# Peptides against a protein of PDB entry 4GMN: the designs that were tried, part 287

Target 1, 375 residues: chain A of PDB entry 4GMN
Amino acid sequence: RYANITLLALVTLASIGTDFQETLVKGNQGSRESPISAADEEWNGFDDADGDAMDVDQKSSSGEDQEEDYEEIDVKEDDEDDDDDSITSEMQADMERVVGADGTDDGDLEDLPTLRELIQTAVPQLIRLSNLPIDSDESLTIQSHALSALNNISWTISCLEFANGENANIHNAWYPTAKKIWRKTILPILEADSADLKLATQVTSLAWAVARVLHGETPTDGNPHRKFISLYHSSKQQAGGNSNSIEEPEDPFQGLGVKCIGVVGSLAHDPAPIEVNREVGVFLVTLLRQSNNVPPAEIVEALNQLFDIYGDEELACDKEVFWKDGFLKHLEEFLPKMRTLTKGIDKRTQPELRTRADEALLNLGRFVQYKKKHA

## One batch from the design tools (peptide; made by RFdiffusion4, then SolubleMPNN)

Design b2_p27_8_s1 (from b2_p27_8, 17 letters changed)
Fold by OpenDDE base, seed 3:
Structure b2_p27_8_s1 (fold): chain B 375 residues (1-375), chain A 27 residues (1-27)
Amino acid sequence: as target 1 above (375 residues)
Amino acid sequence: SEKQNQLEKLARDKELERISKKLDELS
């Protein structure tokens, strides 16, 4: 277990190092292609001869030293609040919330030195690099590589099982850092409302990885779920209009639409605000109703998110959203459509998509039967 | 079923697949 985590962290660090090296090489090439205006002005050697060195004895006039009394303008050093990368009182309070009273596993990563350095040393630097002012194509490249590294790290950690107190030490160490990535990297990029679909795809991938660990404890400030829902709709409008669509990734599960669904689904888990859960739940159920115009991979993701969000009847969202908003009817009406959709996927050309659709169909049937017994 | 759905969720990002493949190469 620990050996595999350490190995995965090492692979991630090696990838980060490669991405930074590639960025440095590209930056150094761009600076060399600045046209050195070769002032190859042929300085024609003007041969002109013997001009006499006139000995002009210019008298040193003793100009009076006016002691300009430089008033020391006491520049109050505005103590730039050194964002002391000390465990902020908020990060400490966040750790104390995750440290259940009986868990001796206070985020100690002594046995995981590579993962510790990744979380404590690498991630803060990557957050800093992702927040650099974008003033050049080079700074945009650095941001893109920093986001890729953060994505790789966050996805790596999100692959760990944290249920039932598994990997509690890693969870506790990651949780405040994941919130820092959300607040300092993801939110500022989402708020900038960039038309750059590449940047939007990178930040959405990172947001999904982070939200897969934080779930409903992801900061809700600014209603980021609405930003991702808006991004989902905007991405569909652009794909329909311009033939220069960013090449849809060969893997249907890598599409921006799937990533948006993954983010908002993760954000809607308990203890998310019930209104956030409702807005996401309605969005996901609406995709099923419109399934004739939705890619199969997005339907598979939307179903899986709905099963995770509403699988527990003890959660407030079951009564307050699932039953109140009549989601069971929509899921039941979708069953025959899902059977048709799944059967339409060629097992030979899209084996993974077909497998995931067959599983989602099986789970939908079970989920509808479960909810009908608890109605 | 839940564990299988969790594993399928874990495999849905290309970056996870890339990391997994690199992990398998180093193992």
Scores: peptide ipSAE 0.012, ipTM 0.458, DockQ to the pose 0.079
Fold by OpenDDE base, seed 1:
Structure b2_p27_8_s1 (fold): chain B 375 residues (1-375), chain A 27 residues (1-27)
Amino acid sequence: as target 1 above (375 residues)
Amino acid sequence: SEKQNQLEKLARDKELERISKKLDELS
């Protein structure tokens, strides 16, 4: 009885997350296509606005270097095995801190009571249910449905625009919760080293949705990018050995390989550690070099991630990784291969894959041209 | 545009109300 009620509640939360996503997508269908179409924006390189360099007189204001002694607050990670009830109180306290600090409308979800209840009430329970000891087929089913609900909620929120301070109230409410999903759901499942490809696909999908909001502010503890790179390689080795048709997802962009690329790409954005950025950038560029053995959808995703990570020349990763590791040369050498790959996709049988490959090819040409001007 | 952001807000609010009612029906 209790199990059936829990299952029904989880299926309902997953349905709510889907209904909310469909509504955001339908509301946005007046302006932007699918959640994948955020990558379908033509990479408009910075317009060379030949704006006349007005001689802004260098007023040498000698600002005194106040050495602000940033005391390293040694956050003692007290590894207290804090009981399952602590997660709800910590998340509530994190939400109360975000809502209570600045009397600015920036954390208040009063106007969004359902989203508030999803973030504050449902997600903490879903985190708890995703961390249950797996001792039965029932506990595995509960975990799978909890991960599905978390995935749908997280994907829905990741489809909101947060650039330029848009939806700041939702962002500020979600941000601590997204970090809790990462630390309490995603990391423990990745550390359990399960051979379950279904679980790995679910957690990777959730990780991508969370990382699409947190970007380079995603916790780097335990090097999760390396775990997802390892999962990518392991998934390819299993597909090559057993002729058991893992039902290739009907959608090429729903594959575990694409999801792994999406996660690690998102993790590599500024302000990610340069070492994390480098390892991810080298992984992505290596996929392009090995493109003959890589699914076209993974190449499209790897290109889009490379454009997003290295599109800004003011970021430390441009100088310290992109230029230093010679990524431009690899992108230039890949351009003729991408043209061949894209032309090989049948528009009649795979129209979406062909469209996204045509866009990624166009953006690759523009990106290479942009980087050559700024060399 | 400010109008588009208002339409997106109104669409979100209306669906959040629908989902809220669905949550309330389940509680």
Scores: peptide ipSAE 0.018, ipTM 0.453, DockQ to the pose 0.024
Fold by OpenDDE base, seed 4:
Structure b2_p27_8_s1 (fold): chain B 375 residues (1-375), chain A 27 residues (1-27)
Amino acid sequence: as target 1 above (375 residues)
Amino acid sequence: SEKQNQLEKLARDKELERISKKLDELS
């Protein structure tokens, strides 16, 4: 009886976290900007004011307009009014405020009562439930659902803009709670060193969501970046040996390898210790050198993380790691390999992976040119 | 199994040692 009530409450909290994410995505779709996947930020290199316009003579090859007669497939919108009344009017009002709030107000969530209760009341209970002794299949199920709920809440919050002081009230409320999730949920599960790849995937997904907000301010106690690098390598060794198909996620960006890269990349941002930054940077550059044996989605994520970590020349990691360890040479040598990799992705079967690979290739070209000018 | 966890732990420790050596070769 108690277990069933706890399970129902956890499923409900996981649903609330998903519905909150969907409402943010729908709210952003009302403004015609694509949902801010962390990939859609084109790396706008610093404006080098010396725009010597290379006159790319666009020879207008008059390609004949083949009017492909797109037959209007009258897709009857079956209005299945699935009244999934799961989104409370209060949650919807909180989402409209988060999307519309110029974040000038003090770190109080007075205007965001549902988000406040999620952070202050629900998350502390989920942290407690994720740390229960595993003594039964019921306790394992409770832990899995608690991690799922924490993941959904943390991912939703990590999709908010916090640059330039935007959403500062939400950031200030979340930041101490994110550190508690890290120290009380993520670190203890990583220290337990389980062979459970399902649990490892859940904790790594949660760690990425938390690290996307905390960045280099993520607690470095016990060198967690090394644990995620080790988990990355262990996952590759298991996939090669036992055809227990952990069903490769249908989405190539949901793989454990991508999640490990996302975590360690986020951990390496300023103000991370230079040694943590170096270990992560060398790991990421090593993936690019081994690209023939690395899934394309992991290469895309590793490139994006390298751009974010080393995009600013004023940071200590630019001089002490990027230039000192010769990363520019490895990125330049990788350009022709990235072009071949990207061209090898079929646009019809993997459209998202191809789009993200085309963007990462464009950004790699720009990044290499930028770093060569600022050498 | 407990033996599998020990093998995976040993594999992780060896990979950390490999990364550390590779960092020392770059420095």
Scores: peptide ipSAE 0.007, ipTM 0.365, DockQ to the pose 0.026
Fold by OpenDDE base, seed 5:
Structure b2_p27_8_s1 (fold): chain B 375 residues (1-375), chain A 27 residues (1-27)
Amino acid sequence: as target 1 above (375 residues)
Amino acid sequence: SEKQNQLEKLARDKELERISKKLDELS
């Protein structure tokens, strides 16, 4: 009886977290594409005050590629208006306020009571439930649902802009809670060294969401980046053996490999210790060198992480890692391989993967040119 | 109406509090 009430409460909290995310995505779709498409933002480099806009002469190679008359299969969108009315008018109003909030610095969530209760009241309980002793299948189910709810909440908050002091009140409220999730939920599960790839995927997804806000301020205790790198390699060894691999998610960007890359990339940002940055940077560059055996989505994520980590030349990691360890050469040598990889993705069967690969290829070209100019 | 949205607000915040209290009772 209590277990069923717990499960219902956890499912409801997970739903609330999803509904907030969907509301943020819908609110942002009116202005910016989804925050997952923040990776799809064209990397413009650092604005050098010398406004030599490289006129990339778009030589329109008019390839007369034949208009294959793709018959419009009239997929009747059965508008099953399953109005999943789960997005309450309040969650909508709180998210509209978050998207529109001029960042008042006071860490006060008085204007965001649902988000306040979610962070201050619900999340601390989810952390407790995720740490219950596993003594039954019911305890495993409770842990999984608690992790799912924490994941959805953490992802939703990680979709907010915190740059330039935006949403500072939410950031200030979330930051100590995010560190608590990391120390109390993520690290203990990673240290338990369970062979459960489902649990590993859940905790890695949560770790990515948390690390997208904390970046290099994520607690470095126990070298968590090495645990995620080890998990990446272990996941590849298991996928190669038994055809009962956990069904690779239909979305290539939801794979455990991508999530591991996203976590370690986020952990490597300033002010991360330079040796953490180096170990992650070497891992990411090594994936590019081994690209023939790496899924395209993992290459896209590894590139985006490399751009974000090493985009700023004022950071210590630029001189002490990027230049010192010769990363530019590896990126330049990878450019023709990326062109081949991207062209090998079928636009019809994998449109998202192709789009994100085309963008990552474009950004790689720009990044290599930028770094060559600043050498 | 704006007042109805505020009432729905208060109802949801109370439901989150209720869910949290139930999670507390289960921990």
Scores: peptide ipSAE 0.017, ipTM 0.471, DockQ to the pose 0.018

Design b2_p27_8_s2 (from b2_p27_8, 16 letters changed)
Fold by OpenDDE base, seed 2:
Structure b2_p27_8_s2 (fold): chain B 375 residues (1-375), chain A 27 residues (1-27)
Amino acid sequence: as target 1 above (375 residues)
Amino acid sequence: DEASNELEKRARDLQLARISKKLDELA
């Protein structure tokens, strides 16, 4: 009984996190719909006049189209939709306030009661549930759902813009909670060194979402970047050795390898210690050098992480790591390999992967050109 | 799981937009 109620509450919290993100994205899109003035420029259709009337009379062959009467199976849509609208309306109202609130710098979530309750009330309980002793399949299920809910909330918040002081109130409210998730949920699970790849995938996804907000301010206790690099290598060894098809996720970007790259990339951002940045940068560049044995999605993620980490010449990591360790040469040498890799992805079977690879290739060319200009 | 995948996809789209914008400003 308590487990089912807890499970339902965790599923509901996971749903609320996603609906909040949808509302966030819609609110941000609505503000960017500048009215395209329908300048009905009457593009005067070119009067292509003449073409001749040829009369070809061809005959009436009476193929008997058998109208197969497809019985419309009237699938009664069960109207279970009624209860979801109320939560979406409050979240929508909170969102209209986030998008419409010109920067009242009050770091209080007074205008965001739903988000406040998620951060202050729900997340601390989810952290507790994710840290329960695993002594039963029920406790493992509770942990998995608590991690899922934390993941969705953390990803939702990680999709907010925090640059230039945007959403500073949300950032300030989330920041201590994100550090608590890291220290209380992520680190203990990583330190347990479980052979459970499902749990490793869940905690790594959560770690990525959290690290996308904390960046180099992520707690460095126990060198978590090395744990995720080790997890990356361990995941490759397990996938290569045991033909136990842990079903590679249908989405190549949902793989544990991609998630590990995303985490360590995020951890390497300023103000990360230069040695952490170097270890991660060398790891990412090594993936590019070994690209023949690396999934294309991991190459795309590794490139995007490198662009994010080393895209600012004012940062200490640009001089002390990027230039000092000769990363530009490795990126330039990788350009022709990336072109070949990208062209090898079938647009028909893997359209998303191809699009992401085309974009990463374009950005790699631009990034190499930029870095050459600033050398 | 599906909801998480969509969130991660949105996050990748935002990252890409940021990277592309930054590279345009640096060009």
Scores: peptide ipSAE 0.451, ipTM 0.917, DockQ to the pose 0.837
Fold by OpenDDE base, seed 1:
Structure b2_p27_8_s2 (fold): chain B 375 residues (1-375), chain A 27 residues (1-27)
Amino acid sequence: as target 1 above (375 residues)
Amino acid sequence: DEASNELEKRARDLQLARISKKLDELA
């Protein structure tokens, strides 16, 4: 009884995190539809004159109207309006405020009561539930649902813009909670060295969502980047041995390998320690060198992470890692391989993967040209 | 799972847009 109520509450919290995203998406689309002020430019109709009325003879061919009596099959759409009205009016009002609020630096989520309760009340309980002693299948189920809820919330918040002081109130409220998720949920699960690939995938997805907000300010205690690199390598060894087809996720970007790359890439951003940045940068460049044995989606993610990490020449990692370790040469040598890889992806069977690879190839060319100009 | 996939997809789109914009500013 209590377990079923806890599971229902966790599913509801995971749904709330999703609905919050959908409403953020809708609100951000609505703000881009700034009504183009129809400037009534009075198009002064020029009076131009006389052109000849050519009498084209409309020949009268009497087509027989066969009234095919389409029996309107009154398919009673039983609108089972499964009004899964999971979006409360309060959540919608919070989303409209998140999208519409110019960055007033008021660190109090006073105007975002649902988001405040989610961060301050719900997330601390989810952290507790994710860190329960695993002693039963029921405790594993509770942990999995708590991780799913934390994942959806964290990914939703990671889709907000925080650059240039945007959403500073949300960032400031989330930042200590994100660090708490990292220290109390992610690190303990990662340190337990579980052979459970499902749990590893869930915690790595959550770690990526959290690290996309914290970046180089993610706690470096216990060298988590090395643990995720080790997890990447371990996941590849397990997939090669037993022909138990862990069905590769239908989306190639949902693979544990992609998630590991996303985590370590995010951890390597400024102000990460230069040693952490170097180890991650070398890992990512090594994937490009070994691209013949690496899934295309992991190559796309590794490239995007490299562009994000090393796209700023003012950062210490540009001089101390990118230039010093000769990354430009490796990227330039990878260009022809990336062209071949991208062309090898069938647009009909894998349209998303092909599009992402075409974009990553374009950006690789641009990035190499930029870095050559600034050498 | 599906909801998480759409979240991650959106996050990839935002990352790509940021990278593309940065590379336009650097050109």
Scores: peptide ipSAE 0.450, ipTM 0.918, DockQ to the pose 0.837
Fold by OpenDDE base, seed 4:
Structure b2_p27_8_s2 (fold): chain B 375 residues (1-375), chain A 27 residues (1-27)
Amino acid sequence: as target 1 above (375 residues)
Amino acid sequence: DEASNELEKRARDLQLARISKKLDELA
């Protein structure tokens, strides 16, 4: 009974997270032209559709009161507030630079009460539910749904623009929560080293959504980029051995390999340590060099990540990694292979993949030309 | 699952738009 209610609540939260994207996107578009008239669109609460009260005839069987003395396990809330929110003074300064000069927005989502409740009330519960001991199929189901809800919320938020101080209030409210998701949900699941590819796919999707906001400010503890690189390689080994059709996801971009690339690419952004950036950059460039054995969707994602990571010449990673490790040569050598790869994708059977590959090919040409001008 | 896939798709569209814009600004 509790499981079904929890499941329903998690499915509902996952759905709210998706519907909220439309509201946030409309809000961000509207804020440029018209002052948001606070149309109190009273969120008309769930119309309690007439759930036929099944008269469960509680036959009062007078079973004997065995007072099982439930010892109050004094759950010491070790509020180990590991407020190792040592936001380094550098991270705080970089946050202040990203959030813009009006450092008065303490992340108070006063104008976004629904988002505030999602971040402050729902997400902490989802984190707890994702960390339940897996001792039953029920607990595994709860974890999966909690991860799905966290994924939807995180992806929704990751679709907002945070550059140039846009949505600073949302960023500030989300940032500590995103770190909490990373530390409390993502890392423990990655460290458990489960052979469950479904769980690995869910956590990697969530990690990608979170890392798309945190970027190089994603907690580097335990070198999570190496875990995702390892997971990428492990996923390839498993797919090659079992001729059991793990049905390639109908969407090529839903593959665990693509998600791993997305995560590590996001983790490699400034201010990530140069060695993290290098390891990821070398991984991505190595995929391009080995492209004959790499799914086209992973190549597209690897290219997009490389463009994002190394698109700014003012960043230390441009000089210390991109130029120093000779990435331009590898990208230039890959250009004819990418043309062949892209042309090999059937527009009729894989229209999205072909479109994404055509765009990545175009951008690769532009990127190579840009980097050659700035050499 | 379907809703998550649409969110990820939208996120990919936004990323691609940013990359394309950045590359146009760098050209």
Scores: peptide ipSAE 0.451, ipTM 0.916, DockQ to the pose 0.825
Fold by OpenDDE base, seed 3:
Structure b2_p27_8_s2 (fold): chain B 375 residues (1-375), chain A 27 residues (1-27)
Amino acid sequence: as target 1 above (375 residues)
Amino acid sequence: DEASNELEKRARDLQLARISKKLDELA
């Protein structure tokens, strides 16, 4: 199982590495095609002979030594201790766990050397490449490839089961690295507030893959759930105004809207702060209420996220958000709309979307029934 | 990337299986 998963990531990484090498070779060739036109402009020596020797009369003007009293400006070195190296004790502990070979049951992937090399050797380099200063189209291309590689590795790992202590060695090895991807790759790109929807889609896909493992343990710094909710809304406003066919991906589940929902849904899982959970839950329920204007794939994802987040009655979010904010009523009111939506999807033209919608509809009925029984 | 799309599809399948299983356990 692991071998096939890691093989896919390695094949993709190898492809990206090849494209990266090709990009570097092209970039190095472009720098050589600066035509140093050595215009050997034969500087025809203008023989203009007229050597009028203007006598530069060396008037020896006695500069009086004005002792300008240099007042010693006591430059107080304000030691601005830019100790904004607030490497949070958690970041330092996470970095020490990545560096510290000490014998905690840190996922010594001894039995998984390929996965170990991906996590420990490849990912740190990809993080570095994703953080290069963007100064050229080549640097943008490098960033895009690094993000693609990180995405494929992260999705690969997110396809493992970590519940009930399964794959704990992989989880433990990945967890600090996933946080590092979040902090060093995802957050900086989200904070740059780029109008580049391609970059936004890449970083959101990566964020979803990472958040599918970290869940509510994803770093909360800068309220990333709000950034992704904002990105969701911004992407809808842009799609509505410019009839520039951003080629909606042929797969409706590859859309930026679906990816945003997937990220914020993942971020809202326990042990996420209740207010983060609430904001995400309200966002997701609002999509269901506004379903007439929401793509079916986004509705399917929003439902799946709601089922995953609020499927456990022992979690604080069940009482404090699901019941308190009346989510059951909204789900029940949505059930007939979901039936209509699902029936409207052509099985011949969109078989995957129809299947996913049929499953989400079934699960919605089951979920509503469950919640009514446990009310 | 085709490889990414297949990974995401697989991840969606696994999520759905998890949700379905959870709802079966809660029934």
Scores: peptide ipSAE 0.438, ipTM 0.910, DockQ to the pose 0.574

